# Designs tried in a protein design run: peptides against a protein of PDB entry 5VVV. Part 222

Target 1, 276 residues: chain A of PDB entry 5VVV
Amino acid sequence: FLCGVVEGFYGRPWVMEQRKELFRRLQKWELNTYLYAPKDDYKHRMFWREMYSVEEAEQLMTLISAAREYEIEFIYAISPGLDITFSNPKEVSTLKRKLDQVSQFGCRSFALLFDDIDHNMCAADKEVFSSFAHAQVSITNEIYQYLGEPETFLFCPTEYCGTFCYPNVSQSPYLRTVGEKLLPGIEVLWTGPKVVSKEIPVESIEEVSKIIKRAPVIWDNIHANDYDQKRLFLGPYKGRSTELIPRLKGVLTNPNCEFEANYVAIHTLATWYKSN
Target 2, 276 residues: chain A of PDB entry 5VVV as posed
Amino acid sequence: FLCGVVEGFYGRPWVMEQRKELFRRLQKWELNTYLYAPKDDYKHRMFWREMYSVEEAEQLMTLISAAREYEIEFIYAISPGLDITFSNPKEVSTLKRKLDQVSQFGCRSFALLFDNIDHNMCAADKEVFSSFAHAQVSITNEIYQYLGEPETFLFCPTEYCGTFCYPNVSQSPYLRTVGEKLLPGIEVLWTGPKVVSKEIPVESIEEVSKIIKRAPVIWDNIHANDYDQKRLFLGPYKGRSTELIPRLKGVLTNPNCEFEANYVAIHTLATWYKSN

## One batch from the design tools (peptide; made by RFdiffusion4, then SolubleMPNN)

Design b2_p29_1_s3 (from b2_p29_1 with E1S H14E H17S A21R F24Y E26K R28L)
Fold by OpenDDE base, seed 4:
Structure b2_p29_1_s3 (fold): chain B 276 residues (1-276), chain A 29 residues (1-29)
Amino acid sequence: as target 1 above (276 residues)
Amino acid sequence: SDLEEDLEILKKREELSEKYREEYLKELE
């Protein structure tokens, strides 16, 4: 069971010292996972093709080493979906090289994220793939296999919540394709019925699990404030029955952008997790 | 609707992202 934090918000990413402090807190609270997915880290999303500089590499190596020191699984995410051409072997090779570099930093867990992108494929991809889901699954499976089938590999679908499923969760051709064609060793991220789910009913998890043919990892936006920086979400982790725990592969909270605002969010997640 | 609310969330996130990028670019100048 993956339990911890995803740094998955828009705006200014956390600094390395904050991330190291996070690992200390996660260990202290007996959480086990950090997903590196800061949307506005340029080499994560907008410039995903760009290799890390020597200086950036040193920082990431240090960060990954720190995660290991605190027994936190460091999952490196990349979000190539803004402008990747899935059918272009050069693009696939570029993605492979980027993940190879991160592997050299000591990272062993990875994620491919296709959230918050246009649902339309380019003309070249439309000639090769039957659907957007087919394109995403193809590259994800290829990368997963290329990396030697790491123990932890995550996929974030474009339809990552109930509201984004067309026509709905249980009938989504996109999620059906993901469920049927995504290799079984790859985990699927899900935010619940909504982008920011006030509640995640058990029935909603059963529904999505059926179509994706696996228990999801919750990307939990309950404490996210990147959509309203005038607010800090300081309340406890709530609206998630502990009955979800046996039905999930994990829960990763995407909390407030303000690092120091997240004590309650993360601590109460830990309490929730331990209550099972 | 719930979808409209979620789309507004995405819009606000993008606005934050744009603001951050603009600030970052200014810091590099």
Scores: peptide ipSAE 0.683, ipTM 0.930, DockQ to the pose 0.760
Fold by OpenDDE base, seed 2:
Structure b2_p29_1_s3 (fold): chain B 276 residues (1-276), chain A 29 residues (1-29)
Amino acid sequence: as target 1 above (276 residues)
Amino acid sequence: SDLEEDLEILKKREELSEKYREEYLKELE
């Protein structure tokens, strides 16, 4: 069961010292996972093709080593979906090289994220793939296999919450394709009924689990505030029954952008997790 | 609707991203 934090918000990413402090806190609270997915880390998303510099490599190596020191699984995410051409073997090769570099930093867990992107494929991809889901699954499976089928590999669908499913969760051709064609060893991220779900009902998890043919990992935006800079979410982790735990592969909270605001959020997630 | 609310969230997140990029560029000057 993956339980911890996803740094998945827009705006200023956390600094390395904050991330190290996070690992200390995660360990202390018996959480086990950090997903590196800061949207505005340029080489994560906008410039996903770009290799890390020597200086950036040193920082990431140090960070990954720190995660290991605190027994936190470091999952490196990349979000190529803004401008990747799925059918272009050069793009696939570029993605492979980037993940190879990160593997050299000691990273063993990875994620491909296709959240917050346009649903339209380019003309070249339309000639090769039957749908957007087919394109995403194809590259995800290929990368997963290329990396030697790492123990933890996550996929974030474009339809990552109920509101983004067309026509709905249970009837989504996109999610059906994901469920049917995504290799079973790849975990699927899910955010619940909404981008920011006040509640994640058990039945909603059962519904999505059925179509994706696996228990999801929750990317939980309950404490995310990157959409409202005037608000800090200082309340406890709530609106999630502990009955979800046996129905999930994990929960990763995407908390407030302000690192120090997240004590209650993370601590109460830990309490929730340990209560089952 | 819930979808409209979520789309507004995405819009606000993008606006934050844009602001950050602008600030970052200024910090590099």
Scores: peptide ipSAE 0.683, ipTM 0.933, DockQ to the pose 0.714
Fold by OpenDDE base, seed 5:
Structure b2_p29_1_s3 (fold): chain B 276 residues (1-276), chain A 29 residues (1-29)
Amino acid sequence: as target 1 above (276 residues)
Amino acid sequence: SDLEEDLEILKKREELSEKYREEYLKELE
């Protein structure tokens, strides 16, 4: 069971010292996972093709080593979906080289994210792939196999919540393709019925699990405030029955942008997790 | 609707991203 934090918000990313402090807190609270997915880290999303510099490499190596010291699984995410051409072998090779570099930093867990992108394929991809889901699954499977089938590999679908499913969760051709064609060792991220789910009913998890043919990992935006910078979400982790725990592969909270505001959010997630 | 609310969330996130990029560019000057 993956339980911890995803740094997945828009705006100014956390600094390296905040991330190290996070690992210490995660260990203290007996949580086990950090997903590196800051939307406005340029080499994560906008400039995903660009290799890390020597200086950036040293920082990431130090961060990954710190995660290991605190017994936190460090998952490196990349979001190539803004402008990748899935059918172009050069693009696939570029993605492979980027993840090879991160593997050399000591990273062993990875994620491919296709959230918050246009649903339209380019003309070249339309000639090769039957659908957007087929294109995403193809590259994800290829990368997963290329990396030697790492123990933890995550996929974030474009339809990552109930409201984004067309026509709905149980009848989505996109999610059906993901469920049928995504290799079984790859985990699927999900935010619940909404982008920010006040509640995640057990029945909603059973519904999505059926179509994706696996238990999801919850990317939980309950404490995210990147959409409302006038608010801090300081309340406890709530609206999730502990009956969800045996039906999930994990829960990763995407909390407030303000690092120091997240004590209650992360601590109460840990209490929730231990209550089962 | 729930979908309209979620689309507004994405819009607000993009606005924050744009603001951050503008601030970052000023820090480089």
Scores: peptide ipSAE 0.678, ipTM 0.929, DockQ to the pose 0.705
Fold by OpenDDE base, seed 3:
Structure b2_p29_1_s3 (fold): chain B 276 residues (1-276), chain A 29 residues (1-29)
Amino acid sequence: as target 1 above (276 residues)
Amino acid sequence: SDLEEDLEILKKREELSEKYREEYLKELE
């Protein structure tokens, strides 16, 4: 069971010292996972093709080593979906080289994220793939296999919540393709019925699990505030029955952008996790 | 609707992203 934090918000990313402090806190609270997915980290999303510099590499190596020291699984995410051409072998090779570099930093867990992108394929991809889901699954499976089928590999679908499913969760051709064709060792991220789900009913998890043919990992935006900087979400982790735990592969909270505001968010997640 | 609310969330996130990029560029000057 993956339980911890996803740094998945827009705006100013956390600094390396904050991330190291996070690992210490996660260990103390008996949580086990950090997903590196800051939207405005340039080489994560907008410039995903660009290799890390020597200086950036040193920082990432140090960060990954710190995660290991605190027994936190460091999952490196990349979001190539803004401008990748899935059918272009050069793009696939570029993605492979980027993930090879991160693997050399000591990273062993990875994620491919296709959230918050246009649902339209380019003309070249339409000639090769039957749907957007087919294109995403193809590259994800290829990368997963190329990396030697790492123990933890995550996929974030474009339809990552109930509101983004067409026509709905149980009838989505996109999610059906993901469920049928995504390799079984790859986990699927899900935010619940909404982008920011006030509640995640057990029935909603059963519904999505059926179509994706696996238990999801919750990307939980309950404490996210990147959409309202005038607010800090300081309330406890709530609206999630502990009956979800046996029905999930994990829960990763995407908390407030303000690092120091997250004590209650993360601590109450830990309490929730340990309660069942 | 729930979808309209979620689309507004995405819009606000993009606005934050733009603001951050503008501030970051000023810090580099």
Scores: peptide ipSAE 0.678, ipTM 0.928, DockQ to the pose 0.674

Design b2_p29_1_s4 (from b2_p29_1, 14 letters changed)
Fold by OpenDDE base, seed 4:
Structure b2_p29_1_s4 (fold): chain B 276 residues (1-276), chain A 29 residues (1-29)
Amino acid sequence: as target 1 above (276 residues)
Amino acid sequence: DDLKEDLEILKSREERSKEFEEKLLKELE
């Protein structure tokens, strides 16, 4: 069971010292996972093709080593979906090279994120893939296999919540394709019925699990505030029955952008997790 | 409409991203 934090918000990413402090807190609270997915880290999303510099590499190596020190699984995410051409072998090779570099930093867990992108494929991809889901699954499977089928590999679908499923969760051709064609060893991220789900009913998890043919990992935006700069979400982790735990592969909270605001968010998640 | 709300969230996130980029550019000047 993956339980911890995803740094998955828009805006200024956390600094390395904050991330290290996070690992200390995660360990202390017996959480086990950090997903590196800061949207506005340039080489994560906008410039995903760019290799890390020597200096950046040193920072990431140090960070990954720190995660290991605190027994936190460091999952490196990349979000190539803004401008990747799925059918272009050079793009695939570029992605492979980037993840190879990160592997050299000691990272063993990875994620491909296709959240918050347009559903439109370019002309070249339309000639090769029958749907956007097919394109995403193809590259995800290829990367997963290329990396030697790491123990933890996550996929964030473009339809990552109920509201984004067309026509709905249970009938989504996109999610059906994901469920049927995504290799079984790859986990699927899900935010619940909504982007920011106030509640995640058990039934909603059963529904999505059926179509994706696996228990999802919750990317939990309950404490996310990147969409409202005037608010801090300081309340407890709530609206999630502990009955979800046996039905999930994990829960990763995407908390407030302000690092110091997240004590309650993360601590109460830990309490929730331990209550099972 | 939950979908409308979620789309507004995405829009707000994008705006935050742009604001951050603008700040970053200013910091580099």
Scores: peptide ipSAE 0.651, ipTM 0.926, DockQ to the pose 0.716
Fold by OpenDDE base, seed 1:
Structure b2_p29_1_s4 (fold): chain B 276 residues (1-276), chain A 29 residues (1-29)
Amino acid sequence: as target 1 above (276 residues)
Amino acid sequence: DDLKEDLEILKSREERSKEFEEKLLKELE
């Protein structure tokens, strides 16, 4: 069971010292996972093709080593979906080289994210793939196999919540393709019925699990505040029955952008997780 | 409408990203 924090918000990413402090807190509270997915880290999303410099590599190696020291699984995410051409072998090779570099830093867990992108393909991809889901699954499976089928590999679908499913969760051709064709060792991220789900009913998890043919990992935006700069979410982790735990592969909270505001959010997640 | 609300959230996130980029550019001056 993956339980911890995803740094998945828009705006200024956390600094390395904050991330190291987070690992100490996660260990103290008996959580086990950190997902590196800062939207406005340039080499994560907008410039995903660019390799890390020597200086950036040293920082990431130090960070990954710190996660290991505190027994936290470090998952490196990349978001190529803004402008990748799925049918272009050069693009696939570029993605492989980027993840090879991160593997050399000591990283062993990875994620491919296709959230918050247009639900369409370019003309070249339409000639090769039957749908957007087929294109995403193809590259994800290829990368997963290329990396030697790592123990933890995550996929974030473009339809990552109930409201984004067309026509709905149970009848989505996109999610059906993901469920049928995504290799079984790859985990699927999900935010619940909404982008920011106040409640995540057990029935809603059973519904999505059926179509994707696996238990999801919750990317939980309950404490996310990147969409409202005037608010801090300081309340406890709530609206999630403990009956969800045996029906999930994990829960990763995407909390407030302000690092020091997240004590209650993360601590109460830990309490919830231990209550099963 | 829940979909409308979620689309507004995405729009607000994009605006935050743009604001961050603008701040970063100013810090480099």
Scores: peptide ipSAE 0.649, ipTM 0.926, DockQ to the pose 0.694
Fold by OpenDDE base, seed 2:
Structure b2_p29_1_s4 (fold): chain B 276 residues (1-276), chain A 29 residues (1-29)
Amino acid sequence: as target 1 above (276 residues)
Amino acid sequence: DDLKEDLEILKSREERSKEFEEKLLKELE
């Protein structure tokens, strides 16, 4: 069961010292996972093709080593979906080289994220793939296999919550394709009924699990405040029954941008997790 | 409408991203 934090918000990413402090806190509270997915880290999303510099490599190596020291699984995410051409072998090769570099930093867990992108393929991809889901699954499976089928590999669908499913969760051709064609060893991220879900009902998890043919990992935006700079979400982790735990592969909270505001958010997630 | 709300969230996130980029550029000046 993956339980911890995804740094998945828009705006200024956390600094390395904050991330190390996070690992200390995660260990102390018996959480086990950090997903590196800062939207505005340029080499994560906008410039996903760009290799890390020597200086950046040293920082990431140090960070990954720190995660290991605190027994936190470091999952490196990349979000190529803004401008990747799925059918272009050069693009696939570029993605492979980037993940090879990160593997050299000691990273063993990875994620491909296709959240918050347009639901459109370019003309070249339309000639090769029958749907957007087919394109995403194809590259995800290929990368997963290329990396030697790592123990933890996550996929974030474009339809990552109920409101984004067309026509709905249970009838989504996109999610059906993901469920049927995504390799079974790849985990699927899910955010619940909404982008920011006040509640995640058990029935909603059963519904999505059926179509994706696996228990999801929750990307939980309950404490996310990147969409409202005037608010800090300082309340406890709530609106998630502990009955979800046996029906999930994990829960990763995407909390407030302000690092120090997340004490209650992360601590109460830990309490929730340990209450099962 | 939940979808409308979620689309507004995405829009706000994009705005935050732009604001961050603008701040970063100013810090580099």
Scores: peptide ipSAE 0.652, ipTM 0.927, DockQ to the pose 0.686
Fold by OpenDDE base, seed 5:
Structure b2_p29_1_s4 (fold): chain B 276 residues (1-276), chain A 29 residues (1-29)
Amino acid sequence: as target 1 above (276 residues)
Amino acid sequence: DDLKEDLEILKSREERSKEFEEKLLKELE
């Protein structure tokens, strides 16, 4: 069971010292996972093709080593979906080289994210793939196999919540393709019925699990505030029955952008997790 | 409408991203 934090918000990413402090807190609270997915880290999303510099490499190596020291699984995410051409072998090769570099930093867990992108394929991809889901699954499977089938590999679908499923969760051709064709060793991220789910009913998890043919990992935006700069979400982790735990592969909270505001959010997640 | 609300969330996130980029550029000047 993956339980911890995803740094997945828009705006200024956390600094390395904050991330190290996070690892210490995660260990103290017996959580086990950190997903590196800061949207406005340019080499994560906007400039995903660009290799890390020597200085950036040193920082990431140090961060990954710190995660290991605190027994936190460091998952490196990349979001190529803004402008990748799935059918272009050069693009696939570029993605492979980027993840090879991160592997050299000591990273062993990875994620491919296709959230918050347009559902349209370019003309070249339409000639090769029958649907957007087929294109995404193809590259994800290829990368997963290329990396030697790492123990932890995550996929974030474009339809990552109930509201984004067309026509709905149980009838989504996109999610059906993901369920049927995504290799079984790859985990699927999900935010619940909504982008920010006040509640995640057990029935909603059973529904999505059926179509994706696996238990999801919750990317939990309950404490995310990147969409409302006037608010801090300081309340406890709630609206999630502990009955979800045996039905999930994990829960990663995407909390407030303000690092110091997240004590209650993360601590109460830990309490929830231990209450199973 | 839940979908409308979620789309507004995405819009707000994009705005935050742009604001951050603008601040970062100013810090580099």
Scores: peptide ipSAE 0.633, ipTM 0.922, DockQ to the pose 0.670

Design b2_p29_2_s1 (from b2_p29_2, 14 letters changed)
Fold by OpenDDE base, seed 3:
Structure b2_p29_2_s1 (fold): chain B 276 residues (1-276), chain A 29 residues (1-29)
Amino acid sequence: as target 1 above (276 residues)
Amino acid sequence: MSDEEILESIKKKMEEFKKEILEELKKKE
């Protein structure tokens, strides 16, 4: 069971010292996972093709080493979906080289994210793939296999919540393709019925699990505030029954971008997880 | 906010950030 934090917000990323402090807190609270997915890391999303510099590499190596020291699984995410051509072997090779670099930093767990992108393929991809889901699954499976089938590999769908599913969760051709064709060792991220789900009903998890043919990992935006600069949610982790735990592969909270405000978010998640 | 409004807000922030990065990169050349 993956339980911890995703740094997945839009806005100023946490500094390395904050991330190390996070790992200490995660260990103290018996949480086990950190997903590196800062949207404003330009080499994570917008310029995903660019390799890390020597200085950036040293920082990431130090960060990954620190995660290991605190027994926290460090998952490196990349979001190529803004401008990748899925059918282009050079693009796939570029993605492989980027993940190879991160593997050299000591990273062993990875995520491929297709959140917050347009549901359209370019002309070249339309000639090769029957749908956007087929293109995404193809590259995800290839990367997963190329990396030697890591124990932890995550996929974030473009339809990552109920409101983004067309026509709905249970009838989505996109999610059906993901469920049927995504390799079984790849986990699927999900935010619940909404981007920011006030509640995640058990029935909603059963519904999505059926179509994706696996238990999801919750990317939980309950404490997210990147979409509203005036929002600071310091409430407890609530609206999630503990009956979800046996129906999930994990829960990763995407908290407030203000690092020091996240004590309640992370601590109450830890309490919830231990209340099985 | 609706999820659509959230997504629009996110897209706007991303375009602003893209512009800032590109302006910074041009100053280093």
Scores: peptide ipSAE 0.315, ipTM 0.804, DockQ to the pose 0.689
Fold by OpenDDE base, seed 2:
Structure b2_p29_2_s1 (fold): chain B 276 residues (1-276), chain A 29 residues (1-29)
Amino acid sequence: as target 1 above (276 residues)
Amino acid sequence: MSDEEILESIKKKMEEFKKEILEELKKKE
């Protein structure tokens, strides 16, 4: 069971010392996972093709080493979906080289994220792939296999919550393709009924699990505030029954952008997780 | 906020960040 934090917000990323402090807190609270997905790491999303510099590499190596020191699984995410041509072997090779670089930093767990992108393929991809889901699954499977089928590999669908499913969760051709064609060793991220889900009902997890043919990992935006600078949710992790735990592969909270504001958020997630 | 409004807000922030990065890159040339 993956339980911890995703640094997945839009806004100023946490500094290395904050991330190390996070790992210390995660260990202390018996959480086990950190997903590196800061949208404002320009080499994570907008310039995903760009290799890390020597200085950036040193920072990431230090960060990955710190996660290991605290027995926290470091998952490196990349979000190529803004402008990748899925059918272009050069693009796939570029993605491979980027993940090879991160593998050299000592990273062993990875994620491909297709969140917050348009449901459009370029003309070249439309000639090769039957749908956007087929394109995403194809590259995800290829990368997963290329990396030697790492123990932890995550996929974030474009339809990552109920409101983004067309026509709905259970009838989504996109999610059906993901469920049918994504290799079974790849985990699927899910955010619940909404982008910011006040509640995640058990029935909603059963519904999505059926179509994706696996238990999801929750990317939980309950404490997210990147979309509204006036929002600061300091309340406990709530609206998630403990009955979800046996139906999930994990829960990763995407908390407030302000690192110092997340004590209650992360601690109460840990309490929730241990209550099972 | 609706999920559509959230997504629009996110997209706007992303475009702003893209502009900032592009401006920083131009200053290094």
Scores: peptide ipSAE 0.317, ipTM 0.807, DockQ to the pose 0.731
Fold by OpenDDE base, seed 4:
Order: sequence, then structure tokens, then C-alpha cells
Structure b2_p29_2_s1 (fold): chain B 276 residues (1-276), chain A 29 residues (1-29)
Amino acid sequence: as target 1 above (276 residues)
Amino acid sequence: MSDEEILESIKKKMEEFKKEILEELKKKE
């Protein structure tokens, strides 16, 4: 069971010292996972093709080593979906090289994120792939296999919540393709019925699990505030029954971008997880 | 905010950030 934090917000990324402090807190609270997915890391998303510099590499190596020291699984995410041409072998090779570089930093767990992108494929991809889901699954499976089928590999669908499913969760051709064609060793991220789910009913998890043919990992935006700077939710981790735990592969909270505001978010998740 | 409005807000922020990065890259050239 993956339980911890995703740094997945839009806005100023946490500094390396904050991330190390996070690992200490995660260990202290018996959480086990950190997903590196800062949207404003330009080499994570906007310029995903760019290799890390020597200085950035040293920082990431240090961060990955710190995660290991605190027995936190460091999952490196990349979000190529803004402008990748899935059918272009050069794009696939560029993605492979980027993940090879991160593998050299000592990372062993990875994620491909296709969140917050347009559903439109380019003309070249439309000639090769029957749907956007087929394109995403193809590259995800290829990368997963290329990396030697790592124990933890995550996929974030473009339809990552109930409201983004067309026509709905149970009937989504996109999620059906993901469920049927994504290799079984790849985990699927899900935010619940909404981007920011006030509640995640058990029935909603059963519904999505059926179509994706696996238990999801919850990317929980309950404490996210990147979309609304005036929003500061300091409430407890609520609206999630502990009956979800046996039905999930994990829960990763995407908290406030303000690092110091995240005590309640992370601590209440830890309390919730231990209550099972 | 609807989830669509959230996504639109996010996309707008991303385009602004992209513009800033591209402007910074042009200054280094």
C-alpha cells in the first residue's frame, strides 16, 4: 500500500530542504511514499525533453538518497503529454533517455502523468493510434518494459476523475482502453469523483476499479490550493472511509503548495491510514 | 469552481509559466 505525499501542485516547488524534512515527517508518521511531480519543474512537464544539468542532477541524487535514508519510496514522475508525439520514435527515445538519467540518480520507481492535457492527438498520432488512450498506453507499456518492469510504476490518466470521464466512469472508452491494454503491473492514479473530491465514496472506487481492472492509487487533492490561492483547507482528512483502504493500492495526498501548512494534511492521512 | 473551470485555470497558469520560461531562455541566447 502506497501512502504518503505527491508533490503535484502548480506553483513554486518545494526546496530540497523542505523535501528532506518531508521525508523525515513521513517516516515519523509511518508513511512510505513520495511522488515527485512538481508541475512547475520545467523539466518535469513543460520541457520534459531537457536533461537535468550537473547541478540539478546532484540535487536530485541527494534528494533520492535522502528518501532512501528515511525509507521513503521516491517515485519520479514525468508529464510529457503536453507536446509529445507518441508515434515518433525519437520522442520515445528522448523520454527513455530522460528516465535513464533519473535511473542513474538511483531512482527505481517511476510515473508517467497524462493529467491536465488536451484529449487531441496530433495528425501523426491519429494515423498510428486508434485513440488517445491507445497512444498513452502504448508509450507507458513500452517505457515500463524498457525500465525493466520496476516494482512501482504509476500512470495518471487524462480522465483522472469522475467528472473528466466521457460519457461517465463506467462507460468511458478511454478508461476501458486503459484497463484492458495497460500492463497489469502498472498502477493507475485517480482523484475520486472530482479533481478535488470532498468525498470519495466506496462505490465510486468500485466503479473505477472495475473499468481500469485494478485498485487505483488515490491522488488526493483534498488539501490542494494551487487552483485557488484564497483556498486554505486546514481541515482533517475526511470524506474517505477506511473501507477504501482494502480497495486501493495507495493514497498520496497532494497538499497545499505552502509547505508549512501541510502538517494537518499529512498527519491526518497518517492517522486515517493507521486506523485500519 | 467546476472541475472544468479548475482545469481551465490550471491551463492558463501553465501557458503563462511557459511564456515566462521561453522569455528567460531567449535572454540566455
Scores: peptide ipSAE 0.325, ipTM 0.808, DockQ to the pose 0.632
Fold by OpenDDE base, seed 5:
Structure b2_p29_2_s1 (fold): chain B 276 residues (1-276), chain A 29 residues (1-29)
Amino acid sequence: as target 1 above (276 residues)
Amino acid sequence: MSDEEILESIKKKMEEFKKEILEELKKKE
């Protein structure tokens, strides 16, 4: 069971010292996972093709080493979906080289994220792939196999919540393709019925699990505030029954952008997880 | 906010950030 934090918000990323402090807190609270997915890391998303500099490499190596010291699984995410041509072997090779670099930093766990992108394929991809889901699954499977089938590999679908599913969760051709064709060892991220789910009913997890043919990892935006800077939710992790735990592969909270505001969010997640 | 409004807000922030990064890169050339 993956339980911890995703740094997945839009806005100023946490500094390395904040991330190290996070690992210490996660260990103290018996949580085990950190997903590196800061949307404003330009080499994570907008310039995903760009290799890390020597200085950036040293920082990431230090961060990955710190995660290991605190027994926290460090998952490196990349979001190539803004402008990747899935059918272009050069693009696939570029993605492989980027993940090879991160593997050299000592990273062993990875994620491919296709969140917050348009559902439209380019003309070249439309000639090769029958749908956007087929293109995404193809590259994800290829990368997963290329990396030697790492123990932890995550996929974030473009339809990552109930409201983004067309026509709905149980009938989505996109999620059906993901469920049928994504390799079994790849985990699927999900935010619940909504982008920011006030509640995640057990029935909603059973519904999505059926179509994706696996238990999801919850990317939980309950404490997210990147979309509304006036929002500061300092309340406990709630609206999630403990009956979800046996039906999930994990829960990663995407918390407030303000690092120090996240004590209650992370601590109450830990209490919730231990209550099962 | 609806999820569509949230997504639109996010997309707007992304475009603003993209513009800032491109402006910073041009200053380094």
Scores: peptide ipSAE 0.334, ipTM 0.816, DockQ to the pose 0.687

